# Designs tried in a protein design run: peptides against a protein of PDB entry 3VZA. Part 161

Target 1, 98 residues: chain A of PDB entry 3VZA
Amino acid sequence: RVERLCKSKELFEERLGLEIRRIHNEQLQFIFRHIDHKDPDKPYMFTLSINEQGDYEVTSCTPPLDCISEFQLKVRETNNFSAFIANIRKAFTALSFK
Target 2, 62 residues: chain B of PDB entry 3VZA
Amino acid sequence: AAYVTQLYYKISRIDWDYEVEPARIKGIHYGPDIAQPINMDSSHHSRCFISDYLWSLVPTAW

## One batch from the design tools (peptide; made by RFdiffusion4, then SolubleMPNN)

Design b2_p29_1_s4 (from b2_p29_1, 15 letters changed)
Fold by OpenDDE base, seed 3:
Structure b2_p29_1_s4 (fold): chain B 98 residues (1-98), chain C 62 residues (1-62), chain A 29 residues (1-29)
Amino acid sequence: as target 1 above (98 residues)
Amino acid sequence: as target 2 above (62 residues)
Amino acid sequence: SPLSNLELWLKKVAEESAAELAKNREAAA
């Protein structure tokens, strides 16, 4: 089971091009790769925490996304975390073409 | 590690088949209405294409 | 606290994901 969990993480990281790390100050770091087809290893990332009110809070975004604040609002309203992450990736993808 | 792995499922709704060869990307994506099989030969596609394809399975509607 | 909140959230996600996945696997079988 532990071995499968390790393999599962590696498969998700490679296939989705998404690495998830637990970092300082009790945050999650989401690192997207495979965004820019001309530079597949270029990272696009954001950090997330759960604030004192229990709400999702984006604490950083690199490169910055104009829509990130709106997405934070949407995920708080809908609690659709999957759509939240997918929309961020979509936004990063759009940014890579500009 | 376990929590992060399960977070991947919450995000993607993908369940991998762990018994196939490394070059085979096989699994099931569980959508809200339909479960879709995934079965790709990774050697026939770029990493970016594979990722884009898999993410295309994830709904973006709030 | 953020520590408690994040850990509790991760635990909740894990429990819900495990339950949903089990249900989906059963339905797919």
Scores: peptide ipSAE 0.740, ipTM 0.957, DockQ to the pose 0.664
Fold by OpenDDE base, seed 4:
Structure b2_p29_1_s4 (fold): chain B 98 residues (1-98), chain C 62 residues (1-62), chain A 29 residues (1-29)
Amino acid sequence: as target 1 above (98 residues)
Amino acid sequence: as target 2 above (62 residues)
Amino acid sequence: SPLSNLELWLKKVAEESAAELAKNREAAA
């Protein structure tokens, strides 16, 4: 049902503070909010593609994360996409504390 | 689209209850070993707390 | 026309997630 799908997306966006967009050049954009409790709407984001080899490839990360390359390696090794996204959020959270 | 919705499930493993009032955050988180019910009153918590809590349900072990 | 790698991945994710969710819902019922 189309209505259910729309509602589902909205619930996930609000409750997880995660927006997922399909953007140009066959990429996904992941936008985290609700990271900084003092500025809940401040976005933390990264973009992802599937390269020619079929591997996950982070194409951008804003703000930059020192650990993002390691996470990309880990998700390629484990194929644990859930942990990949969760760890990125964890890293953004840590970064927000300065 | 359906693809994005299913991607949320792949990430979070959460299945929402869509039949409750908007202020009720109700669903089930499916972990590898246990399913945990979610049942919160959104009016009692900040958006950030809710998000942090829900993400705390998602394992970070590779 | 051929699907991109991303589209193929999304399709796979959708199929697998739907199957898993259906299984979990059945178990919870």
Scores: peptide ipSAE 0.740, ipTM 0.957, DockQ to the pose 0.895
Fold by OpenDDE base, seed 2:
Structure b2_p29_1_s4 (fold): chain B 98 residues (1-98), chain C 62 residues (1-62), chain A 29 residues (1-29)
Amino acid sequence: as target 1 above (98 residues)
Amino acid sequence: as target 2 above (62 residues)
Amino acid sequence: SPLSNLELWLKKVAEESAAELAKNREAAA
C-alpha cells in the first residue's frame, strides 16, 4: 500500500505537473509546473488554508493572479474544488503568455 | 501521504493503471456522467503537452 | 487533542474520494 501510494504521488506530480505539499501553519502548497512550454520547470504556486470558519482561504499566490480572489469566492459558493484548481492552472497558463 | 494522494483524485478524477510500463500513460478519467479511458505513449509527446491534455479533461465550470 | 481544520478537511476528502473511486472502479469493471 505504501509503495502504491508513493508511485501514485509520483505519477500525478509528473503527469499533471502539480506538486502538493503540507507546509507550516497548517497550509497546503500547490506548485504547478509544465505551464510554460519554453520553460517547463518554471513553478507557479499558491498556498491554501482552511480558516477558523472552515472556509477555503488562499494565503499566497506567486505570481499573483488578479482572479484569485474571485476564484476563492466561487469555490466557497460552489464547493467545486476540482474546478477551483483547474481554473487557477488555466489562469497561470494565460499569464505565461504575457 | 494517503491524504494528499486522495486529493489528486478529488482534483483530477483520474485513476491510473499502475501495472503498465512507465512510458505508457494509462488510466480512466471519471467525469460527472461519462468515464473516458486514457491511453498515451509518453514518448510521442512533451511533458507540457501531456499535462495540458490531462488538465483539459477536468471541467472548469463552477 | 482535536485535529486542525486542515487535517479534518483532508480526512474528509480522503474518505469521500476513496468511496467514490471504489464505486467508479466497480462500475468500470
Scores: peptide ipSAE 0.739, ipTM 0.957, DockQ to the pose 0.916
Fold by OpenDDE base, seed 1:
Parts: structure tokens; sequence; C-alpha cells
Structure b2_p29_1_s4 (fold): chain B 98 residues (1-98), chain C 62 residues (1-62), chain A 29 residues (1-29)
């Protein structure tokens, strides 16, 4: 089971270009790579926590995204976590062209 | 590790085939209406193309 | 000790995803 879990994590990290880490203060760190085709290893990342009210809360975003606050609102309204992550990646992709 | 692995499924809805050769990207993406097979030769594509393609399978509609 | 909000959320996600994946695998087989 441990071997399968490790392999699964590695496949997702490489193929999606997304690393997920548990970090200090009960947060998740999402690190996107493979965004900039000219620099595939350049990281685009944000951190997420569950606040005292039980809501998603973005605690950091690097590089910053103008739309991140709106996305936080949308995911709280819809609870569509998949769309939340996908839209963030889409926004990072758009940013990489500017 | 188990929780993070399941989080990848929640995000991507992809189930990999873990029994194929490393260079073969094979799995199934489960959309709301249809399941779409994934079957790529990684040697034919850049890492960025592969990632972009896989993410294109994930709906962005809220 | 009580689980944190994040830990509770992760547990919920794991249970939900496992159940959904099992159903999808059954349908695909």
Amino acid sequence: as target 1 above (98 residues)
Amino acid sequence: as target 2 above (62 residues)
Amino acid sequence: SPLSNLELWLKKVAEESAAELAKNREAAA
C-alpha cells in the first residue's frame, strides 16, 4: 500500500505538474510547475487553510493573482474544489504570458 | 500520504493505470457524464504539453 | 486530541473520493 501511494503521488506530481504539501500552521501548499513552457520548473504556488468557520481561505499566492479573492468566494459558494484549483492554474497560465 | 493522494483524485478525477511502463501515460478521466481514456506516449510530448492536456480535461465551470 | 479543521477536511475528502472512485472503477470494468 505504501509503495502504491508513493507511486501515485509521483505520477500526479509529474504529469499534472502539481505538488501538494502539508506545511506549518495546518495549511496546504499547492505548487504548480509546467506552466511556463520556456521555464517548466518555475513554480507558481498558493497556500490554503480551513478557517475557524470551516471555510476555504487562501493564505498566500506567489506570484499574486488579482482573481484569487474572487476564486475564494466562488469556491465557498459552490464548493467546487476541482474548478477552484483548475481556475487558479488557468490564471497562472495567463499570467505567464504577460 | 493517503489523504494527499485522494486529494489529487478530488481535483483531477483521474485514475492512473499503475501497471504500464513508465513512459506510457495511461488512465481514465471521469467526467460528470462520460469517462475518457488517457493513453499517451510521454516521449512524444513535452512535460508542459502533457500537463496542459491533462488539465484541459478538468472543467473550470463553477 | 481533537482533529484540526484541515485534518477533518482531508479525512472527509479521502472518504468521499474513495467511494466515488470505487463506483467509477466498477462502472468501467
Scores: peptide ipSAE 0.741, ipTM 0.957, DockQ to the pose 0.925

Design b2_p29_2_s1
Fold by OpenDDE base, seed 5:
Structure b2_p29_2_s1 (fold): chain B 98 residues (1-98), chain C 62 residues (1-62), chain A 29 residues (1-29)
Amino acid sequence: as target 1 above (98 residues)
Amino acid sequence: as target 2 above (62 residues)
Amino acid sequence: SVEKWQAMMDKLLEGLSEEERERLAKRAE
């Protein structure tokens, strides 16, 4: 079972170019790679927590995204976490084109 | 680790076939309307292409 | 804290159907 879970994680990381890390202060770090085709290993990342009100809160975004605050509002409204992550990746992709 | 894999599914709606060779990207994407198979040879594509393709399966509509 | 972490994961994973959870559990074993 442990082996399958490890394999699953590795496949998702490589194929989606998305790494998910548990970091300090009960946060998750989402690291996107494979964004810049000229530099596939360049990371695009944000951190996420649940605030005291129980809402999604983006605690950092590197590089910064102008739309991240709006996306935070949208995910709170819709609770569509999949679209939240996908839209962030889309925004990072757009940013990579300068 | 179980939480992380569940989270990947929550995000992507992809379930991989773990019984094939590593170079074969095989699985099922559970879209909102219909489930679609994924089956491609990773050796024929760049890492970025593969990722872009897979993410293209994920709806961005809120 | 452990409790806060658990609450976070519950929040993130809410919405998965029981069928989906069962399928994922079977694949994990």
Scores: peptide ipSAE 0.614, ipTM 0.948, DockQ to the pose 0.741
Fold by OpenDDE base, seed 4:
Structure b2_p29_2_s1 (fold): chain B 98 residues (1-98), chain C 62 residues (1-62), chain A 29 residues (1-29)
Amino acid sequence: as target 1 above (98 residues)
Amino acid sequence: as target 2 above (62 residues)
Amino acid sequence: SVEKWQAMMDKLLEGLSEEERERLAKRAE
């Protein structure tokens, strides 16, 4: 049911501090919050698409992460999307301490 | 919406219990080896702590 | 396009077992 799906989305957004948006040019935007404990609403985000070759492609990352290109490679190699997202969050978290 | 919720599950491997009171964060995390219950009172923790904790359940090994 | 979106989501969601999909579907009812 739509109502349950909406509730599920809301729970995930709040509890994981992760919002997923469909944006222009057929991309997904992943917005992490709750990263900076001093500013829980500060967004850390990246956008993702599938390129013509069918591979995951990070089209933007804000703030920039030095490791994002490596993670893109890793997710292409492993198809471990969960680890991909988790590692990005971990990297954003590390960045927030700098 | 179905895709998004499935994506959240794909990412987190968490399945929430939707029948509990809003302040109760209850669900199951399905790890690669075992499933672990989640059961915490959100009123006792910050949003950041809750998120950090939940994400700590998600393996980062490729 | 709708087809491209579907393809992307299918790729993102690939690997979910039938059991997992059934469980998620059941909970969405």
Scores: peptide ipSAE 0.615, ipTM 0.948, DockQ to the pose 0.718; fails the geometry check
Fold by OpenDDE base, seed 3:
Structure b2_p29_2_s1 (fold): chain B 98 residues (1-98), chain C 62 residues (1-62), chain A 29 residues (1-29)
Amino acid sequence: as target 1 above (98 residues)
Amino acid sequence: as target 2 above (62 residues)
Amino acid sequence: SVEKWQAMMDKLLEGLSEEERERLAKRAE
């Protein structure tokens, strides 16, 4: 089971270009790659925690996204975490063309 | 690791076929209405194209 | 803490249907 889980993680990381890390202060780091076709290994990342109120909170975003606060609001309202992550990737993609 | 793989599924709604050759990207995407197969030859596409394609399967509507 | 991590993951993973949970469990076997 452990071997399968490891393989699954590796496949997701490579195919989605998304790495998920547990980092200090009980946060998750989401690292997108394969965003910039000219530099596929360039990372686009954000960190996420649950605040004292139990709500999703983006604690960092690199490079910064103007829309990240709105997305945080939307995910709190809808609890659609999939759309949250997908929209962030979409925003990073748009940013890579600037 | 279990939580991470569950999170990947929560995000992407994709289940991979783990028994195929490495160059084959095969799985199932579970959309809101229908499930669709994924079956790609990775040697025919760039890493960025593959990722973009897979993410295109994920709805962005809130 | 472990409790805080569990709470976070519970929130992140909530909403999976019974069918999805069963399928994921089977694949994890």
Scores: peptide ipSAE 0.612, ipTM 0.948, DockQ to the pose 0.750
Fold by OpenDDE base, seed 2:
Structure b2_p29_2_s1 (fold): chain B 98 residues (1-98), chain C 62 residues (1-62), chain A 29 residues (1-29)
Amino acid sequence: as target 1 above (98 residues)
Amino acid sequence: as target 2 above (62 residues)
Amino acid sequence: SVEKWQAMMDKLLEGLSEEERERLAKRAE
């Protein structure tokens, strides 16, 4: 069972280029790779927590995204977490073509 | 680890086939209207292409 | 804390159907 879970995580990390880490102060760190085709290992990341009101809160974003605050609002409105993550990756991808 | 794998599913809506060889990317993407099979030979594609393709399956509409 | 972590995961995983949860549970076995 543990072996299956480990394999599952590894497959998702490699195939999606997305690593999810539990970090200090009860936050999640989302690390995207495979964004820049010229530098596949370059990380694009943000951190997420649930604030005192129970809402999604982005606590950091590296590199910064102009649209991140809007996405935070949208995910709070829709609870569409999948679209939230996908749109962030899309934004990072666009940024990599600067 | 169970929570993380569930989160990956929540995000991607992908369920992998864990019984195939490592070079075969096989699974099912559960879209809002229809489930689509995934069946790729990873040796034919770059890591970035594979990731981009899989993410293209995930709707961005809010 | 464990409680706060659980609350976060509960929110993130909110909306999964029973069918989805059962399928994921079977895969984890």
Scores: peptide ipSAE 0.612, ipTM 0.948, DockQ to the pose 0.738

Design b2_p29_2_s2
Fold by OpenDDE base, seed 2:
Structure b2_p29_2_s2 (fold): chain B 98 residues (1-98), chain C 62 residues (1-62), chain A 29 residues (1-29)
Amino acid sequence: as target 1 above (98 residues)
Amino acid sequence: as target 2 above (62 residues)
Amino acid sequence: SVESWQRMFEKLLSGLSEEERKRLEERAA
């Protein structure tokens, strides 16, 4: 089981270019790579927590996204976590062309 | 690690075939209406192209 | 703590169906 889970994690990290880390203060760090085709290892990341009200809260975003607050609102309204992550990646991709 | 792998599925809706050779990217994407097979030769594509392609399968509609 | 992480992932994974959870468990085993 452990071996299979480890392989699964590695495949997702490499193929999606997305690493998920547990960090201090009960936060998840989402690190996107493979965004900039000229610099595939350049990280684009944000951190996420569940606040005291039980809502998703973005605690940091690097580089900053002007749409991140709106996305936080949308995921709270729709609970569509998949769209939340996908839209963030889309926004990072757009930012990489600026 | 179980939670993390489940989270990857929650995000991507992709289920990998773990029994194929490393150079083969094979799996299934479970879309809202249909399941779409994934079958790529990773040696024919850049890492960025592969990631972009796979993410393109994930709907962004809220 | 373990409990706090568990609570977070329960929130994150709350939308998965029982069929999906079962499939994921079977593949992980």
Scores: peptide ipSAE 0.644, ipTM 0.952, DockQ to the pose 0.723
Fold by OpenDDE base, seed 1:
Structure b2_p29_2_s2 (fold): chain B 98 residues (1-98), chain C 62 residues (1-62), chain A 29 residues (1-29)
Amino acid sequence: as target 1 above (98 residues)
Amino acid sequence: as target 2 above (62 residues)
Amino acid sequence: SVESWQRMFEKLLSGLSEEERKRLEERAA
């Protein structure tokens, strides 16, 4: 089982260009790569926690996204976590062209 | 590791076929209404193209 | 803590159906 889970994780990381890490203070770090076609290994990342009220909270975003606060509000309202992550990647992609 | 792999599915709605050769990207995307097969030769595409294509399968509507 | 991580992932994964969870468990077994 451990071997299969490791393989699954590796396939997702490579194919989606998305790495998910557990970091200090019970936060998840989401690291996007394959955003900039000229620099595929350049990371675009944000960190996420669940606050004391039980709500999603973005604790950092690098590079900064003007829309990240709105996305945090939207995911709290809709609980559509998939759209949340996909929209962040879309925003990072748009940023890479500027 | 189990939580993380489940989270990848929650995000992407993709299940991979783990029995094929590494160069073959094969799986199923479970959309809101219908499941669609994924089957592509990774040697014919850049890493960025592959990622962009797979993410294009994920709806962005809230 | 372990419990804290569990609570976080339970929230993140809350939208998965039983059928989806079963399929994922079978594939991971």
Scores: peptide ipSAE 0.647, ipTM 0.952, DockQ to the pose 0.769; fails the geometry check
Fold by OpenDDE base, seed 3:
Structure b2_p29_2_s2 (fold): chain B 98 residues (1-98), chain C 62 residues (1-62), chain A 29 residues (1-29)
Amino acid sequence: as target 1 above (98 residues)
Amino acid sequence: as target 2 above (62 residues)
Amino acid sequence: SVESWQRMFEKLLSGLSEEERKRLEERAA
């Protein structure tokens, strides 16, 4: 089971170009790669926690995204976590062209 | 690790075929209405193209 | 703590259907 889980994680990381890490203070770090075709290993990342009210809260975003606050609001309203992550990746992609 | 892999599924709605050759990207994407197969030869594409393609399968509508 | 992470992932993974949970459990077994 552990072996399968490790393989699954590695496949997702490589194919989606998304790494998910548990970090201090009960936060998840989402690291996107394969964003910039000219620099595939350049990371685009944000961190996420659950605040005292039980809501999703973005605690950092590097590079910063103007739309991140809006996305945080949207995910709280819709609870569509998939769209939340996908939209962030789309925003990072757009940023990489600037 | 179990939580993380489940989270990847929650995000992407992709289930990989773990029994195929390493160069074969094979799986199933579960869309809102239909499930569609994924079947790519990774040697024919860049890492960025593969990622972009897979993410294109994920709806961005809230 | 382990319990804290469990609570977080319970929220993150909320909304999965019973069918999806079953499939994921079968794949993990």
Scores: peptide ipSAE 0.644, ipTM 0.952, DockQ to the pose 0.774
Fold by OpenDDE base, seed 5:
Structure b2_p29_2_s2 (fold): chain B 98 residues (1-98), chain C 62 residues (1-62), chain A 29 residues (1-29)
Amino acid sequence: as target 1 above (98 residues)
Amino acid sequence: as target 2 above (62 residues)
Amino acid sequence: SVESWQRMFEKLLSGLSEEERKRLEERAA
């Protein structure tokens, strides 16, 4: 079971170019790679927690995204976590062209 | 690890075929209406192209 | 703590259908 789970994680990491890490203070770090085709290993990342109210809260974003606060609001309203992550990747992709 | 793999599914709606060779990217994407098969030869594409393609399957509508 | 992580992932994974949960559990087994 452990081996299968590890393989699953590795496939997702490589194919989606998305690594998910548990970090201190009950936060998840999402690390996107394969964003910049000229520098596939360049990381674009943000951290996420659940605040005292039980809501999604972005605790950091590197590089910063102007839209991150709006996305945080949208995910709280819709609970569409998939769209949340996908839109963040889309925004990072847009940054890579500048 | 179980939580993380479940989270990957929650995000991507992709279920991989774990029994194929590494060079073959096979799986199923479960869209809102239909399930679509994924079947790519990774040796014919860059890592960035593969990722971009897979993410293109994920709706961004809230 | 374990409980705090569980609470977080329950939030993150909320909304999965029973069919999806069953499939994920079967594949994880």
Scores: peptide ipSAE 0.646, ipTM 0.952, DockQ to the pose 0.787

Design b2_p29_2_s3
Fold by OpenDDE base, seed 5:
Structure b2_p29_2_s3 (fold): chain B 98 residues (1-98), chain C 62 residues (1-62), chain A 29 residues (1-29)
Amino acid sequence: as target 1 above (98 residues)
Amino acid sequence: as target 2 above (62 residues)
Amino acid sequence: SVEAWQRMMDRLLSGLSEEERKRLAERAE
């Protein structure tokens, strides 16, 4: 079981180019790679927490995204976490084209 | 680890086939309407292409 | 804390259906 879980994580990390890390202060770090085709290993990342009200809260975003606050609002309204993450990746992709 | 893998599924709606050779990207994407198979030879594509393709399966509509 | 982590993950995963959870559990074991 443990072996399968480890393999699953590795497959998702490589194939989606998305790493998920637990970090201090009860936060998750989402690290996107494979965004810039000229520099596939360049990381695009944000951190996420659940605030006292139980709402999703983006605590950092590197590089910064103008739309991140709007996406935070949208995910709170819709609770569509999948679209939330996908839209962030889409925004990072657009940013990579400068 | 279980939490993280479940989170990947919640995000991507992809379930991998873990019994195939490493070079084969095989699984099922569970879209909002229908489930569709994924079956790619990773040796024929760049890492960025593969990631972009898989993410293209994930709806961005809120 | 461990409990705080679990609570956070439970919140993040709350939208999964029982069918989805069952499928994922079967794959994990």
Scores: peptide ipSAE 0.603, ipTM 0.947, DockQ to the pose 0.763
Fold by OpenDDE base, seed 4:
Structure b2_p29_2_s3 (fold): chain B 98 residues (1-98), chain C 62 residues (1-62), chain A 29 residues (1-29)
Amino acid sequence: as target 1 above (98 residues)
Amino acid sequence: as target 2 above (62 residues)
Amino acid sequence: SVEAWQRMMDRLLSGLSEEERKRLAERAE
């Protein structure tokens, strides 16, 4: 089972270009790569926590996204975590073209 | 590790086929209405293209 | 802590259907 889980994580990391790290202060770091086709290893990342109310809270975003606060609101309203992550990636992608 | 892999699934709705050769990207994307197969030869595409393609399968509608 | 991590992940993973849980469990076995 451990071997399968490790393989699964590796496949997702490589294929989605998304690394998920557990970091200090009860946060998750989401690191997107493969965003900039000219620099596939350039990271685009944000950190996420669950606040005391149980709501998603973005604690950092690098590079910054103007839409991140709105996305945080949307994910709280809809609880659509998939769309939340996908929209962030989409926003990072758009940013990479500027 | 189990939590992280489950999180990847919740995000992407992709279930990989782990029994194929490494160069074969094979799996199933479970959309809200239908499931679609994924079957790519990674040697024919850049990492960025593969990622972009897979993410294109993920709905962005809230 | 481990407990805090588990609580967070449980929150993030909430909403998966029973079918999805079953499929994921089968893959992990």
Scores: peptide ipSAE 0.603, ipTM 0.947, DockQ to the pose 0.776
Fold by OpenDDE base, seed 2:
Structure b2_p29_2_s3 (fold): chain B 98 residues (1-98), chain C 62 residues (1-62), chain A 29 residues (1-29)
Amino acid sequence: as target 1 above (98 residues)
Amino acid sequence: as target 2 above (62 residues)
Amino acid sequence: SVEAWQRMMDRLLSGLSEEERKRLAERAE
Protein backbone atom coordinates (compact mmCIF):
# COMPACT_ATOMS: atom_id res chain seq x y z
CA ARG B 1 0.00 0.00 0.00
CA VAL B 2 2.75 2.43 0.94
CA GLU B 3 4.64 1.55 -2.22
CA ARG B 4 1.56 2.15 -4.35
CA LEU B 5 0.89 5.51 -2.73
CA CYS B 6 4.47 6.63 -3.24
CA LYS B 7 4.38 5.59 -6.88
CA SER B 8 1.07 7.36 -7.39
CA LYS B 9 2.42 10.61 -5.99
CA GLU B 10 5.53 10.39 -8.14
CA LEU B 11 3.51 9.77 -11.29
CA PHE B 12 1.22 12.72 -10.63
CA GLU B 13 4.13 15.02 -9.81
CA GLU B 14 6.00 14.17 -12.99
CA ARG B 15 3.09 13.90 -15.40
CA LEU B 16 1.09 16.90 -14.21
CA GLY B 17 4.12 18.91 -13.22
CA LEU B 18 2.41 19.64 -9.92
CA GLU B 19 3.89 19.14 -6.47
CA ILE B 20 1.77 19.52 -3.35
CA ARG B 21 3.48 20.23 -0.04
CA ARG B 22 2.26 20.60 3.50
CA ILE B 23 3.85 23.72 4.95
CA HIS B 24 3.78 25.71 8.18
CA ASN B 25 0.69 27.38 9.60
CA GLU B 26 -1.67 24.74 8.21
CA GLN B 27 -1.11 25.60 4.56
CA LEU B 28 -0.70 23.70 1.32
CA GLN B 29 1.84 24.77 -1.26
CA PHE B 30 1.08 24.01 -4.90
CA ILE B 31 4.15 24.10 -7.12
CA PHE B 32 3.67 23.99 -10.88
CA ARG B 33 6.52 23.10 -13.18
CA HIS B 34 6.58 22.25 -16.88
CA ILE B 35 4.93 25.63 -17.53
CA ASP B 36 7.71 27.29 -19.51
CA HIS B 37 8.82 24.99 -22.30
CA LYS B 38 12.15 26.83 -22.43
CA ASP B 39 12.67 26.34 -18.69
CA PRO B 40 10.64 23.30 -17.62
CA ASP B 41 11.92 23.31 -14.03
CA LYS B 42 10.96 26.92 -13.33
CA PRO B 43 8.42 26.87 -10.48
CA TYR B 44 5.11 28.71 -10.43
CA MET B 45 3.47 28.40 -7.05
CA PHE B 46 0.75 29.47 -4.66
CA THR B 47 -0.19 28.62 -1.09
CA LEU B 48 -3.64 27.78 0.18
CA SER B 49 -5.31 27.53 3.56
CA ILE B 50 -8.77 27.01 4.97
CA ASN B 51 -9.77 30.03 7.04
CA GLU B 52 -11.87 30.07 10.20
CA GLN B 53 -15.04 30.19 8.12
CA GLY B 54 -14.00 27.06 6.25
CA ASP B 55 -13.36 28.95 3.01
CA TYR B 56 -10.46 28.56 0.61
CA GLU B 57 -7.91 31.32 1.07
CA VAL B 58 -4.89 31.98 -1.13
CA THR B 59 -2.10 33.15 1.16
CA SER B 60 0.60 33.72 -1.47
CA CYS B 61 1.17 33.52 -5.21
CA THR B 62 4.57 33.61 -6.93
CA PRO B 63 4.73 35.04 -9.48
CA PRO B 64 1.70 37.19 -8.67
CA LEU B 65 -1.48 36.73 -10.71
CA ASP B 66 -3.95 39.53 -11.24
CA CYS B 67 -6.76 36.99 -11.47
CA ILE B 68 -6.00 35.08 -8.28
CA SER B 69 -8.49 37.04 -6.16
CA GLU B 70 -11.21 36.39 -8.70
CA PHE B 71 -10.40 32.70 -8.75
CA GLN B 72 -10.58 32.58 -4.97
CA LEU B 73 -14.03 34.10 -5.15
CA LYS B 74 -15.11 31.67 -7.85
CA VAL B 75 -13.98 28.58 -5.97
CA ARG B 76 -15.81 29.77 -2.88
CA GLU B 77 -18.97 30.25 -4.93
CA THR B 78 -18.81 27.04 -6.95
CA ASN B 79 -16.67 24.79 -4.75
CA ASN B 80 -15.13 23.56 -8.02
CA PHE B 81 -11.63 22.93 -6.75
CA SER B 82 -10.56 21.20 -9.96
CA ALA B 83 -11.43 24.22 -12.09
CA PHE B 84 -9.71 26.42 -9.51
CA ILE B 85 -6.37 24.63 -9.86
CA ALA B 86 -6.70 24.26 -13.63
CA ASN B 87 -7.44 27.95 -14.11
CA ILE B 88 -4.45 28.92 -11.99
CA ARG B 89 -2.21 26.77 -14.16
CA LYS B 90 -3.75 28.32 -17.26
CA ALA B 91 -3.02 31.77 -15.87
CA PHE B 92 0.58 30.86 -15.05
CA THR B 93 0.96 29.51 -18.57
CA ALA B 94 -0.28 32.78 -20.03
CA LEU B 95 2.10 34.69 -17.78
CA SER B 96 5.06 32.65 -18.99
CA PHE B 97 4.59 34.06 -22.50
CA LYS B 98 5.06 37.67 -21.42
CA ALA C 1 0.19 10.15 1.30
CA ALA C 2 -3.32 8.80 0.83
CA TYR C 3 -4.80 12.26 1.24
CA VAL C 4 -2.41 13.74 -1.33
CA THR C 5 -3.15 11.09 -3.94
CA GLN C 6 -6.86 11.58 -3.39
CA LEU C 7 -6.33 15.30 -3.86
CA TYR C 8 -4.55 14.69 -7.15
CA TYR C 9 -7.56 12.70 -8.26
CA LYS C 10 -9.99 15.40 -7.18
CA ILE C 11 -7.97 17.92 -9.18
CA SER C 12 -7.26 15.95 -12.34
CA ARG C 13 -9.93 13.23 -12.32
CA ILE C 14 -7.22 10.90 -13.60
CA ASP C 15 -6.70 7.34 -12.42
CA TRP C 16 -3.38 5.85 -13.55
CA ASP C 17 -2.63 2.31 -14.56
CA TYR C 18 0.22 1.45 -12.20
CA GLU C 19 1.06 -1.91 -13.76
CA VAL C 20 2.45 -0.70 -17.10
CA GLU C 21 6.03 0.08 -18.04
CA PRO C 22 7.40 3.50 -17.02
CA ALA C 23 7.50 4.74 -20.61
CA ARG C 24 3.77 4.19 -21.00
CA ILE C 25 1.39 6.83 -19.68
CA LYS C 26 -1.82 4.92 -19.32
CA GLY C 27 -4.93 5.72 -17.35
CA ILE C 28 -8.49 6.97 -17.39
CA HIS C 29 -9.75 10.53 -17.23
CA TYR C 30 -13.19 10.76 -15.70
CA GLY C 31 -14.85 13.73 -17.34
CA PRO C 32 -18.23 15.15 -16.42
CA ASP C 33 -19.98 13.23 -19.18
CA ILE C 34 -17.79 10.31 -20.18
CA ALA C 35 -14.59 8.57 -19.20
CA GLN C 36 -11.72 8.86 -21.67
CA PRO C 37 -8.73 6.55 -21.89
CA ILE C 38 -5.21 7.91 -21.69
CA ASN C 39 -2.52 5.97 -23.53
CA MET C 40 0.69 7.73 -24.48
CA ASP C 41 4.27 6.78 -25.22
CA SER C 42 6.22 9.22 -23.06
CA SER C 43 9.37 8.72 -25.13
CA HIS C 44 7.66 10.53 -28.01
CA HIS C 45 6.91 13.73 -26.08
CA SER C 46 8.55 16.35 -23.90
CA ARG C 47 7.66 16.69 -20.24
CA CYS C 48 5.99 20.02 -20.94
CA PHE C 49 3.90 18.64 -23.77
CA ILE C 50 2.72 15.74 -21.64
CA SER C 51 1.73 18.05 -18.79
CA ASP C 52 -0.02 20.50 -21.11
CA TYR C 53 -1.92 17.68 -22.73
CA LEU C 54 -3.07 16.15 -19.47
CA TRP C 55 -4.15 19.51 -18.09
CA SER C 56 -6.08 20.15 -21.29
CA LEU C 57 -8.33 17.29 -20.22
CA VAL C 58 -9.35 19.18 -17.07
CA PRO C 59 -12.34 21.50 -17.58
CA THR C 60 -11.84 25.12 -16.61
CA ALA C 61 -15.52 26.04 -16.53
CA TRP C 62 -16.60 27.00 -13.05
CA SER A 1 -0.87 19.00 14.00
CA VAL A 2 -2.09 15.74 12.54
CA GLU A 3 -5.66 16.63 13.41
CA ALA A 4 -5.44 20.00 11.70
CA TRP A 5 -4.02 18.37 8.59
CA GLN A 6 -6.82 15.84 8.55
CA ARG A 7 -9.44 18.56 8.93
CA MET A 8 -7.99 20.42 5.96
CA MET A 9 -7.88 17.31 3.79
CA ASP A 10 -11.41 16.35 4.77
CA ARG A 11 -12.60 19.77 3.67
CA LEU A 12 -10.72 19.59 0.37
CA LEU A 13 -11.96 16.08 -0.37
CA SER A 14 -15.54 16.53 0.83
CA GLY A 15 -16.96 16.60 -2.68
CA LEU A 16 -15.86 13.13 -3.71
CA SER A 17 -18.67 10.67 -4.32
CA GLU A 18 -18.99 7.28 -2.70
CA GLU A 19 -18.13 5.65 -6.00
CA GLU A 20 -14.96 7.70 -6.31
CA ARG A 21 -13.91 6.97 -2.74
CA LYS A 22 -14.50 3.27 -3.29
CA ARG A 23 -12.39 3.25 -6.45
CA LEU A 24 -9.57 5.14 -4.77
CA ALA A 25 -9.63 2.82 -1.78
CA GLU A 26 -9.42 -0.24 -4.02
CA ARG A 27 -6.39 1.18 -5.80
CA ALA A 28 -4.60 2.08 -2.59
CA GLU A 29 -4.91 -1.42 -1.12
Scores: peptide ipSAE 0.603, ipTM 0.947, DockQ to the pose 0.747
Fold by OpenDDE base, seed 3:
Structure b2_p29_2_s3 (fold): chain B 98 residues (1-98), chain C 62 residues (1-62), chain A 29 residues (1-29)
Amino acid sequence: as target 1 above (98 residues)
Amino acid sequence: as target 2 above (62 residues)
Amino acid sequence: SVEAWQRMMDRLLSGLSEEERKRLAERAE
């Protein structure tokens, strides 16, 4: 089971170009790669926590996204975490063309 | 690792086929209405194309 | 802490359906 879980994680990381890390202060770091076709290894990342009210809270975003606060609001309203992550990736993709 | 893999599933709705050759990307995407197979030859595509394609399967509607 | 991590992940994974949980559990076996 452990071996399968490790393989699963590796496949997701490579195929989605998304790495998920547990970091200090009870946060998750989401690192997107394969965004810029001219620089596939360039990372686009944000960190996420659950605040005292139990709400999703973006604690950092690099590079910064103007829409990140709106997305945070949307995910709190809808609880659609999948759309939240996908929209962030789409926003990073758009940013990579600028 | 279990939590992380479950999180990947919650995000992507993809289950991989772990028994195929490394160059074959096979799995199932569970959309809101229908499950669809994934079956790609990774040697035919760039890493960025593969990622873009897989993410295109994920709805962005809130 | 481990407990805090688990609580966070439980919150993040709370939206999975019964069918999804069953399928994931079966694959984990």
Scores: peptide ipSAE 0.601, ipTM 0.947, DockQ to the pose 0.749

